# Peptides against a protein of PDB entry 8RAJ, part 2

Target 1, 54 residues: chain A of PDB entry 8RAJ
Amino acid sequence: LPAENEDPDKAVVDLHRSPPKTKDPDLTPSGIIAKVKAGDMTQETARELLLAMR

## One batch from the design tools (peptide; made by RFdiffusion4, then SolubleMPNN)

Design b1_p8_6_s1 (from b1_p8_6, 3 letters changed)
Fold by OpenDDE base, seed 2:
Structure b1_p8_6_s1 (fold): chain B 54 residues (1-54), chain A 8 residues (1-8)
Amino acid sequence: as target 1 above (54 residues)
Amino acid sequence: DLVERLLA
């Protein structure tokens, strides 16, 4: 059975893909608030993190 | 504001 030549072009990592601005969305004030609203973070932890970011 | 309440 001929091995399906997977098109090597599919492995072209777009080098022009802007590095994900690793602004950890989870460490932004908005991300923290979103986690609290989702129940993934306590309000106290959020408060401490937000205060530390001031 | 939720942030204000969290920081209160």
Scores: peptide ipSAE 0.267, ipTM 0.813, DockQ to the pose 0.361
Fold by OpenDDE base, seed 5:
Structure b1_p8_6_s1 (fold): chain B 54 residues (1-54), chain A 8 residues (1-8)
Amino acid sequence: as target 1 above (54 residues)
Amino acid sequence: DLVERLLA
């Protein structure tokens, strides 16, 4: 099977690209609410997290 | 509002 030549130029991590601020979407108010709706977080834990963000 | 219900 011919080895697919992965273009080595696509692996060049732009070192000058500011690391994407990994906004953890799970720690936003919207992310917390989404987890509660999905059943992945209790309402009590969500309340505590949301109060700590105020 | 779900947030209001969670904070109640």
Scores: peptide ipSAE 0.268, ipTM 0.814, DockQ to the pose 0.298
Fold by OpenDDE base, seed 4:
Structure b1_p8_6_s1 (fold): chain B 54 residues (1-54), chain A 8 residues (1-8)
Amino acid sequence: as target 1 above (54 residues)
Amino acid sequence: DLVERLLA
């Protein structure tokens, strides 16, 4: 059975595309606050993270 | 509330 040559050319990582600022939604101030409200993060941890991001 | 204090 012929191995389908998966065209390797589709992995053109456009190096000039500004890395999508994949602002990890979980690491944004809003994401941190959301985690606290959901009970998935302590207020203390959230405080530390928010201070480190400032 | 942490959020309230941060927004204040």
Scores: peptide ipSAE 0.248, ipTM 0.800, DockQ to the pose 0.180
Fold by OpenDDE base, seed 1:
Structure b1_p8_6_s1 (fold): chain B 54 residues (1-54), chain A 8 residues (1-8)
Amino acid sequence: as target 1 above (54 residues)
Amino acid sequence: DLVERLLA
């Protein structure tokens, strides 16, 4: 079976590709607000987190 | 706004 030479040049790891900021959806402002509304987070904790994002 | 109220 011919070894398909996978062109090693396609492994250009774009080092400038900012790692996908996996913004933890739970740590987004919207996620924090959603947790507060659901009763899963206190308003105080939400305030602290939101202030830390400024 | 809930954010505004939380940050007040």
Scores: peptide ipSAE 0.269, ipTM 0.814, DockQ to the pose 0.348

Design b1_p8_6_s2 (from b1_p8_6 with A1D E4A)
Fold by OpenDDE base, seed 1:
Structure b1_p8_6_s2 (fold): chain B 54 residues (1-54), chain A 8 residues (1-8)
Amino acid sequence: as target 1 above (54 residues)
Amino acid sequence: DLEAELLA
């Protein structure tokens, strides 16, 4: 079976999941912004995440 | 600035 190379860049951020205690680089402000720029995250989701981090 | 737009 081809190992589905889960593109590590496609980490679906579950807004309802407690923020991982681990510094997930994809959950940093810069990571979130990068995902929006790449079209992998909506601006609305990004806004919610960024606000929750404050 | 996308960051500014997202945080506005």
Scores: peptide ipSAE 0.280, ipTM 0.818, DockQ to the pose 0.542
Fold by OpenDDE base, seed 5:
Structure b1_p8_6_s2 (fold): chain B 54 residues (1-54), chain A 8 residues (1-8)
Amino acid sequence: as target 1 above (54 residues)
Amino acid sequence: DLEAELLA
């Protein structure tokens, strides 16, 4: 049985993906900061996201 | 403050 390669990239917030549904906790300012702290998002990507939300 | 660092 082919191991379902859970693509770890699915957890990466794609800046080019559809505007976050206002209810995605991962796309709130606090969620973005949490991802950076966890090493799951670069500071540059986080900066771009946070600026786009202002 | 990480937020301040990210926005700087």
Scores: peptide ipSAE 0.287, ipTM 0.821, DockQ to the pose 0.537
Fold by OpenDDE base, seed 3:
Structure b1_p8_6_s2 (fold): chain B 54 residues (1-54), chain A 8 residues (1-8)
Amino acid sequence: as target 1 above (54 residues)
Amino acid sequence: DLEAELLA
């Protein structure tokens, strides 16, 4: 079975990417906030994502 | 709350 190359690259949340069909914990409100606090996401990107989830 | 700040 081809090893699904889990690209270890941090899931770049592309706002233009189809909403993840999978419950990615990084795309939950809590996950987004955690990324901002860690400096892994800008506040602007976080705002856009959080608004898109409403 | 950071969420409140981001949505504000």
Scores: peptide ipSAE 0.292, ipTM 0.823, DockQ to the pose 0.499
Fold by OpenDDE base, seed 4:
Structure b1_p8_6_s2 (fold): chain B 54 residues (1-54), chain A 8 residues (1-8)
Amino acid sequence: as target 1 above (54 residues)
Amino acid sequence: DLEAELLA
């Protein structure tokens, strides 16, 4: 059985832990939107991140 | 547009 090790802990961007690294593809505007669409990020968190990098 | 909604 393929262990879908979707480690849910790796998908959660903690706003309080580290400033978004601009080079992290998961923290680009496109990456954030993709996570929301995938259900891996709430719209509220995405909004906060997008506003913080603007 | 989800992007527009998130930024509004």
Scores: peptide ipSAE 0.279, ipTM 0.818, DockQ to the pose 0.504

Design b1_p8_6_s3 (from b1_p8_6 with A1D)
Fold by OpenDDE base, seed 4:
Structure b1_p8_6_s3 (fold): chain B 54 residues (1-54), chain A 8 residues (1-8)
Amino acid sequence: as target 1 above (54 residues)
Amino acid sequence: DLEEELLA
């Protein structure tokens, strides 16, 4: 059975990556907040992303 | 509100 190597790197939002084009639902302000609530993102990372998007 | 907390 091929182990689905879920590449864990896809879940890490690179803060140095150009802000995604507004089309990624995971990187909208609402998506960022949802990730924090889910425990998938730290509050600090979320704050930095939200500030960079303003 | 988590949004308020994150932006404060």
Scores: peptide ipSAE 0.296, ipTM 0.828, DockQ to the pose 0.559
Fold by OpenDDE base, seed 3:
Structure b1_p8_6_s3 (fold): chain B 54 residues (1-54), chain A 8 residues (1-8)
Amino acid sequence: as target 1 above (54 residues)
Amino acid sequence: DLEEELLA
C-alpha cells in the first residue's frame, strides 16, 4: 500500500471552529507554546487559545 | 516562562 504521505496537515487552529473532540496534540497548551516559539503562531492567537481552554 | 507571559 503506498504510504500516504500524510502531509503534516498544519492544523490551522481556527478559533471559530468548534474545539476538536479529538485530542489534537497541536491544541494542547504545550503544543500552542511550541508553535509560538517556532514562530508558527502569534502570541495574541496563542493567548486567545489558551484562555479558551480554561 | 512563555506560558506565564501569554496568560498575563
Scores: peptide ipSAE 0.300, ipTM 0.830, DockQ to the pose 0.452
Fold by OpenDDE base, seed 2:
Structure b1_p8_6_s3 (fold): chain B 54 residues (1-54), chain A 8 residues (1-8)
Amino acid sequence: as target 1 above (54 residues)
Amino acid sequence: DLEEELLA
């Protein structure tokens, strides 16, 4: 079975998308920090997300 | 701390 290429663009948290009501581990503060460390999120986007969660 | 840097 062809490996479903998970489109890496789907991992981009759209700031304009309503936060999924699901406890997305990727949207926790720890998940955001992990994405920045992995190079999957900019520091600016991370800052905006973290501030919006306060 | 990266969290501190991101929130500063």
Scores: peptide ipSAE 0.300, ipTM 0.830, DockQ to the pose 0.540
Fold by OpenDDE base, seed 1:
Structure b1_p8_6_s3 (fold): chain B 54 residues (1-54), chain A 8 residues (1-8)
Amino acid sequence: as target 1 above (54 residues)
Amino acid sequence: DLEEELLA
């Protein structure tokens, strides 16, 4: 059976955590925007992340 | 657009 590792600890993007070298889909601009739309991230946190990616 | 709002 494919263990769907649904890690329930959806990585709260800690702004102080070194960005994982892996293209975390949650850390893409689109992923960040999607989290804000879902209510899973504040606009302020999203803004800081998006600005740090520039 | 939420993207525009966040980047503004």
Scores: peptide ipSAE 0.296, ipTM 0.828, DockQ to the pose 0.535

Design b1_p8_6_s4 (from b1_p8_6 with A1D E3V)
Fold by OpenDDE base, seed 2:
Structure b1_p8_6_s4 (fold): chain B 54 residues (1-54), chain A 8 residues (1-8)
Amino acid sequence: as target 1 above (54 residues)
Amino acid sequence: DLVEELLA
């Protein structure tokens, strides 16, 4: 039976790759405000998040 | 200002 050479090129998650400082644009004050304006976030949640960022 | 409204 041919051994399926599972190509071990499984994505070596470079553990040394600094997590992309993906400043989640959605977690910035501007991003939060944008989400509220878009109807994707409640004003209450936005308020809580913004206050927590202070 | 939406920010002011959110923080009021």
Scores: peptide ipSAE 0.265, ipTM 0.814, DockQ to the pose 0.377
Fold by OpenDDE base, seed 5:
Structure b1_p8_6_s4 (fold): chain B 54 residues (1-54), chain A 8 residues (1-8)
Amino acid sequence: as target 1 above (54 residues)
Amino acid sequence: DLVEELLA
């Protein structure tokens, strides 16, 4: 049986994804900043997300 | 500040 390498669904913060259910830590301002610091998100994407939350 | 850089 091929081991389904379920790559852990890296919560790709899709800008087109339905408004974050208030509980996704990756879509909080702090979560976004953390992803940018980790190199997992571009500054441009982070800017767009943060602006959409205001 | 990273937030300032992101929002610039």
Scores: peptide ipSAE 0.263, ipTM 0.809, DockQ to the pose 0.466
Fold by OpenDDE base, seed 1:
Structure b1_p8_6_s4 (fold): chain B 54 residues (1-54), chain A 8 residues (1-8)
Amino acid sequence: as target 1 above (54 residues)
Amino acid sequence: DLVEELLA
């Protein structure tokens, strides 16, 4: 299989790039909050995720 | 409020 040379320039995490709209319903702000309320996520993890989405 | 606590 040809190793698709992942253009190293595509690996540049553009910090200004809007975080990919996570289509994961579990990673939406509402989903994160719901997981914390359910006890399925720690508050610390939720805080980090929510802050990263800001 | 949980949201406030998470974002504080």
Scores: peptide ipSAE 0.260, ipTM 0.810, DockQ to the pose 0.472
Fold by OpenDDE base, seed 4:
Structure b1_p8_6_s4 (fold): chain B 54 residues (1-54), chain A 8 residues (1-8)
Amino acid sequence: as target 1 above (54 residues)
Amino acid sequence: DLVEELLA
């Protein structure tokens, strides 16, 4: 069975890292929600990130 | 919706 290439470049969202000044589309509210829907982020992590952005 | 669930 072909190993699912887990793309190693999945940007590990470090919750302790200051939000990069770069508009990382993955760190926008819409990007976070999209990752949760895709199963690439847990609901808990998404909650923490969204609350930190408020 | 999912957004409401995430922010609740």
Scores: peptide ipSAE 0.257, ipTM 0.807, DockQ to the pose 0.494

Design b1_p8_7_s3 (from b1_p8_7, 5 letters changed)
Fold by OpenDDE base, seed 5:
Structure b1_p8_7_s3 (fold): chain B 54 residues (1-54), chain A 8 residues (1-8)
Amino acid sequence: as target 1 above (54 residues)
Amino acid sequence: SLRDELLA
């Protein structure tokens, strides 16, 4: 089977691109609220986290 | 809002 010429240029990770600060979306106020709505977090835990972020 | 309920 012909070796698919993977274009080697696509694998060049731009080392100069600052790694996107992976803001964990689950640790933002919006992420916390989303977890509560989904039933993945209790309101009590969410309250404690949100108050700690103020 | 749910946010208000959580912060109350």
Scores: peptide ipSAE 0.424, ipTM 0.874, DockQ to the pose 0.506
Fold by OpenDDE base, seed 2:
Structure b1_p8_7_s3 (fold): chain B 54 residues (1-54), chain A 8 residues (1-8)
Amino acid sequence: as target 1 above (54 residues)
Amino acid sequence: SLRDELLA
């Protein structure tokens, strides 16, 4: 059975991929606020996180 | 702002 030629291009890790910005965008003040607006975080949790970051 | 409300 012919081995399905896995397209070798799918395995090409883009070496120029900018390193993931080490800062989790979800843990920034802006990220937290965005999550609240999206309904993905409660205001109470957001408040606690923001105060802890102050 | 939502930020102000969260920090209040």
Scores: peptide ipSAE 0.424, ipTM 0.874, DockQ to the pose 0.494
Fold by OpenDDE base, seed 3:
Structure b1_p8_7_s3 (fold): chain B 54 residues (1-54), chain A 8 residues (1-8)
Amino acid sequence: as target 1 above (54 residues)
Amino acid sequence: SLRDELLA
């Protein structure tokens, strides 16, 4: 029996790809602000991230 | 607030 050609278009579901955590606390506005306050993020980076979330 | 400053 011909080996069923694995459909190359089967999106390799990266089983190791953690589902995008829709609620990464570190990437929330509050999380970003907290990082700035902690000195773990520059204000410029924080600004860019916050603007991208709008 | 810091938020306001960052978004200004």
Scores: peptide ipSAE 0.426, ipTM 0.875, DockQ to the pose 0.502
Fold by OpenDDE base, seed 4:
Structure b1_p8_7_s3 (fold): chain B 54 residues (1-54), chain A 8 residues (1-8)
Amino acid sequence: as target 1 above (54 residues)
Amino acid sequence: SLRDELLA
């Protein structure tokens, strides 16, 4: 029977990992600008989001 | 900057 090599190391939750500062990097001003530059967001949407963050 | 353009 093929032993399923379940790699046990995948489940190591690094407890010392700083709580993910759930600042959605995509919702930061810099993240928004980066998306626009990448063509993943329209300038209009970016403007609206940036204004809402003020 | 692109930021300035978006906020203008």
Scores: peptide ipSAE 0.423, ipTM 0.874, DockQ to the pose 0.481

Design b1_p8_7_s4 (from b1_p8_7, 5 letters changed)
Fold by OpenDDE base, seed 1:
Structure b1_p8_7_s4 (fold): chain B 54 residues (1-54), chain A 8 residues (1-8)
Amino acid sequence: as target 1 above (54 residues)
Amino acid sequence: SLRDDLLA
């Protein structure tokens, strides 16, 4: 089977690519609001978290 | 909105 020439240039890790800020979706403002709406978080906790993000 | 209420 012909060796697929893995283009070595694809391994150029773009050093300028900001690491994906794996923002915990649960800790985003939208995620917090969604949890409150779902009944999975109290309004008080949500308020504290949202205020801390400002 | 719920957001506004939480931030009020």
Scores: peptide ipSAE 0.359, ipTM 0.857, DockQ to the pose 0.465
Fold by OpenDDE base, seed 3:
Structure b1_p8_7_s4 (fold): chain B 54 residues (1-54), chain A 8 residues (1-8)
Amino acid sequence: as target 1 above (54 residues)
Amino acid sequence: SLRDDLLA
C-alpha cells in the first residue's frame, strides 16, 4: 500500500502550532492596547484584532 | 479612552 506521503508541511505546521494559549496576555484586549501604546502595534491592526474578539 | 477610540 503506498504510504500516504504525509505532507511535510503538515508536520512543520503541527510542530509550530503552539497550543492555543487560551490566556496569551499579549492577545487580550488589554495586551493589544498596551502594544499600541508602546508603539508595537498600529491602531488599525489593534482595531481588527479587537473586533475579531467580539 | 484608547479602547473606545479603537472600537469607534
Scores: peptide ipSAE 0.359, ipTM 0.858, DockQ to the pose 0.563
Fold by OpenDDE base, seed 5:
Structure b1_p8_7_s4 (fold): chain B 54 residues (1-54), chain A 8 residues (1-8)
Amino acid sequence: as target 1 above (54 residues)
Amino acid sequence: SLRDDLLA
C-alpha cells in the first residue's frame, strides 16, 4: 500500500502565532448565565462567580 | 431577567 506522504509542512504549528487568548467561554458572564439556563450550574454558584468578577 | 435574579 503506498504510504501517503503526509506533507510534513502542514504539521508545522506556527510557534510565533500568539496563542489565541482562549477566553474560556464558560468563565464569562454570558457563559455562566448559559450554564444556569442549561441546568449545568446552580444559581448560587453563578451568583458567587458573577460577584467575584465585579 | 435571569441576570437580575442571579445578582439579587
Scores: peptide ipSAE 0.353, ipTM 0.855, DockQ to the pose 0.524
Fold by OpenDDE base, seed 4:
Structure b1_p8_7_s4 (fold): chain B 54 residues (1-54), chain A 8 residues (1-8)
Amino acid sequence: as target 1 above (54 residues)
Amino acid sequence: SLRDDLLA
C-alpha cells in the first residue's frame, strides 16, 4: 500500500518569524504563582525564583 | 495576596 506522502513542505519554519519569545509561561511571576496555587511548586522555591527575577 | 506573602 503506498505510504501517504506527508508533504515535507509544511515544515517550512518561517525563519523571519520573530523567534517566539518563548516567554516560558512557567517562569513568569504569574506562572510561578499559579504553580504554587496548584501545589506544583513549594512556596520556598517560588520565593527564590521571584526574588531572582527582581 | 499570595504574591505579597511570597515576597515578604
Scores: peptide ipSAE 0.355, ipTM 0.856, DockQ to the pose 0.499

## One batch from the design tools (peptide; made by RFdiffusion4, then SolubleMPNN)

Design b1_p9_1_s1 (from b1_p9_1 with E6L E9A)
Fold by OpenDDE base, seed 4:
Structure b1_p9_1_s1 (fold): chain B 54 residues (1-54), chain A 9 residues (1-9)
Amino acid sequence: as target 1 above (54 residues)
Amino acid sequence: SLDELLALA
């Protein structure tokens, strides 16, 4: 059975790639507002979070 | 209000 040579080079995590600033979209001001509009967050909780991020 | 939240964003 031919061993499929899994090319190990695809796993080179470029450590010098600035970690994607994956700003958790859920923790951005826009993400918070989106959650409120979706009914997934109360306006009061959103206000507290937005004030804490300021 | 939603308007107040938008002002904080």
Scores: peptide ipSAE 0.515, ipTM 0.889, DockQ to the pose 0.637
Fold by OpenDDE base, seed 5:
Structure b1_p9_1_s1 (fold): chain B 54 residues (1-54), chain A 9 residues (1-9)
Amino acid sequence: as target 1 above (54 residues)
Amino acid sequence: SLDELLALA
């Protein structure tokens, strides 16, 4: 069975990671919402991230 | 909910 290459570059957005360098499209409010819609992020994690950006 | 997240974004 071919090992499904889980693309390791799905950067798990670590809430404890340094303030998002403004250029990561995955850490923008729109990027966070897109990840939730795709099922790649929980609503709880997204809420915490969005609150931390305020 | 997704609506709550959209209000925070």
Scores: peptide ipSAE 0.503, ipTM 0.884, DockQ to the pose 0.709
Fold by OpenDDE base, seed 3:
Structure b1_p9_1_s1 (fold): chain B 54 residues (1-54), chain A 9 residues (1-9)
Amino acid sequence: as target 1 above (54 residues)
Amino acid sequence: SLDELLALA
């Protein structure tokens, strides 16, 4: 199986995965917004994540 | 919109 070079820095935030342990900076509200601004996350995914964190 | 996301954050 080709190791899909999933860029290890692309933490694919699986919405179905256990709530991220509060320590992942990429999963903070600010981190989510930063990914959207960078074009690395859709607004829809960001909305779902932010709502799940609330 | 981005503004809506900021309101949720």
Scores: peptide ipSAE 0.504, ipTM 0.884, DockQ to the pose 0.733
Fold by OpenDDE base, seed 1:
Structure b1_p9_1_s1 (fold): chain B 54 residues (1-54), chain A 9 residues (1-9)
Amino acid sequence: as target 1 above (54 residues)
Amino acid sequence: SLDELLALA
């Protein structure tokens, strides 16, 4: 069985691949506000998160 | 307040 030399060099871990901005809807400004309105997040936590995103 | 949060969003 021919050993397919999988060229290990193609694991260019693109370190510059910005992690897919998984727009976690829960971590968007709108998502944070929605959680506060739903009572699922405190205003203080929301403030800290919103400030960290700024 | 919620208004303050909206101003930060």
Scores: peptide ipSAE 0.520, ipTM 0.890, DockQ to the pose 0.684

Design b1_p9_1_s2 (from b1_p9_1, 3 letters changed)
Fold by OpenDDE base, seed 4:
Structure b1_p9_1_s2 (fold): chain B 54 residues (1-54), chain A 9 residues (1-9)
Amino acid sequence: as target 1 above (54 residues)
Amino acid sequence: SLDELLELA
């Protein structure tokens, strides 16, 4: 059985890329906070993202 | 802190 390498679509959020018009709920302020609470994002990265969105 | 992040959101 071929192991489907589910390439985990690690959306590497490039902090230097213009904020994509991403309808990605994960890149909303609420989505960022949710990732931090889940342990999927550091508080430092979240701070940088939230500041870049202001 | 998480509280500071909530103020930025």
Scores: peptide ipSAE 0.476, ipTM 0.875, DockQ to the pose 0.727
Fold by OpenDDE base, seed 1:
Structure b1_p9_1_s2 (fold): chain B 54 residues (1-54), chain A 9 residues (1-9)
Amino acid sequence: as target 1 above (54 residues)
Amino acid sequence: SLDELLELA
C-alpha cells in the first residue's frame, strides 16, 4: 500500500499562531444567550456575566 | 427578560 505522503508542510505548527484565544465560546455574549435559551443558565447569572464583560 | 439580556450582549 503506498504510504500516503502526508504533506509535512501541513504539520507546520505555526508557532506564531497565537494560541487561538479560545475564548470559551460558552463565555461569549452569544454563548451566554444561547445557554439561557437552552435553559442551562439563569437570566440573572447571564446578566451578571454580560455586565462584567462590558 | 431575555430581551433585556439581548440588549446587554
Scores: peptide ipSAE 0.489, ipTM 0.880, DockQ to the pose 0.651
Fold by OpenDDE base, seed 5:
Structure b1_p9_1_s2 (fold): chain B 54 residues (1-54), chain A 9 residues (1-9)
Amino acid sequence: as target 1 above (54 residues)
Amino acid sequence: SLDELLELA
């Protein structure tokens, strides 16, 4: 059975981790919204992230 | 809602 290549590079955005000093495009407001639209992030998690960035 | 998220972004 081919191992499902779970892309290990899905950066699990830890909401409780200090924002990485590197501009992770996945942690930008636009990146967060894109993840929600893709179904890769809940609206609640996105809300918490966006509020923390404000 | 997605609209509320867009207002926060």
Scores: peptide ipSAE 0.476, ipTM 0.875, DockQ to the pose 0.670
Fold by OpenDDE base, seed 3:
Structure b1_p9_1_s2 (fold): chain B 54 residues (1-54), chain A 9 residues (1-9)
Amino acid sequence: as target 1 above (54 residues)
Amino acid sequence: SLDELLELA
């Protein structure tokens, strides 16, 4: 059976899911801002995430 | 703006 390469990039951040208690460093306010600065996240998505964490 | 995002963090 071919191992389905689960594309690891499908971290679909469900904005409607209760913030998982996962200390994902990528979901910290600083991590979000870092992604925006790197061009890996839009400012709009970052704004929504930051507001959801507040 | 990026400045506005920093205010939300």
Scores: peptide ipSAE 0.479, ipTM 0.876, DockQ to the pose 0.747

Design b1_p9_1_s3 (from b1_p9_1, 3 letters changed)
Fold by OpenDDE base, seed 4:
Structure b1_p9_1_s3 (fold): chain B 54 residues (1-54), chain A 9 residues (1-9)
Amino acid sequence: as target 1 above (54 residues)
Amino acid sequence: DLSELEALA
């Protein structure tokens, strides 16, 4: 049975972590919205992240 | 609504 390659690069977004100054495209406002559209993030989590970045 | 998220970005 092919082992499902769990993509280890699912960035665990820690809501309690200060927004990383990292140029990680997945943690930009646009990247967050893209994850919601893809079904990889809930709208509520995205809202909290976006508010924390403001 | 996704429009609310877009307004926060």
Scores: peptide ipSAE 0.492, ipTM 0.885, DockQ to the pose 0.734
Fold by OpenDDE base, seed 5:
Order: sequence, then structure tokens, then C-alpha cells
Structure b1_p9_1_s3 (fold): chain B 54 residues (1-54), chain A 9 residues (1-9)
Amino acid sequence: as target 1 above (54 residues)
Amino acid sequence: DLSELEALA
């Protein structure tokens, strides 16, 4: 069975990476919540990101 | 709880 190529380009938002350039839709508050809902981000990581954006 | 995240957004 061909291994489903997990698209490696779903960049896990690294909290230790430089502050997101304001134009990344995946790093907006709504984008973060969407990732959690999709199972692509933990609630803990999302919480830390959202707090850092305040 | 997603409601907590939504409150932070």
C-alpha cells in the first residue's frame, strides 16, 4: 500500500520561531483555532500562540 | 476546551 505522503509542508507552527509575519493566514487567531479543530495543532500550543499574540 | 481558545482569540 503506498504510504500516504503526509504533506511535509504543513509547517508545524514552532512557537520558538520568529514572530509570524502578519500575513500568514495559518498564524491568525482564526487560523490557529482552525488547526486545532482539524487536529493539526494541540490546544496547548494554540493557547501559547494566542497568548503571545496579545 | 475549544471555548477557552476562542476566548483568547
Scores: peptide ipSAE 0.492, ipTM 0.885, DockQ to the pose 0.721
Fold by OpenDDE base, seed 1:
Structure b1_p9_1_s3 (fold): chain B 54 residues (1-54), chain A 9 residues (1-9)
Amino acid sequence: as target 1 above (54 residues)
Amino acid sequence: DLSELEALA
């Protein structure tokens, strides 16, 4: 069975996890919006993240 | 609506 390459780099942004200091492009405002558009993040989670980054 | 998220970004 082909192991579904769960791309381990789909860092599920856990709001309760300290944001990694790494310039993860997925944690930028643009990256968050891109995840929502891709269906990889809910709009509600994205809203909370964006508000926390302000 | 995604437009609301874009306004927050």
Scores: peptide ipSAE 0.492, ipTM 0.885, DockQ to the pose 0.735
Fold by OpenDDE base, seed 3:
Structure b1_p9_1_s3 (fold): chain B 54 residues (1-54), chain A 9 residues (1-9)
Amino acid sequence: as target 1 above (54 residues)
Amino acid sequence: DLSELEALA
């Protein structure tokens, strides 16, 4: 099966996907905020993620 | 605002 080269930049944090592995730097509070600033995540999604991590 | 997200972080 061709390894789909999922572009590592497309770590779309799907809220409905597996609970954020606490060790993923992209799923840290700072990483989430950085994604919003970059335009890669909506504020609403970020809010939901941050609340789920609380 | 981003300030709201920062308050949740």
Scores: peptide ipSAE 0.492, ipTM 0.885, DockQ to the pose 0.696

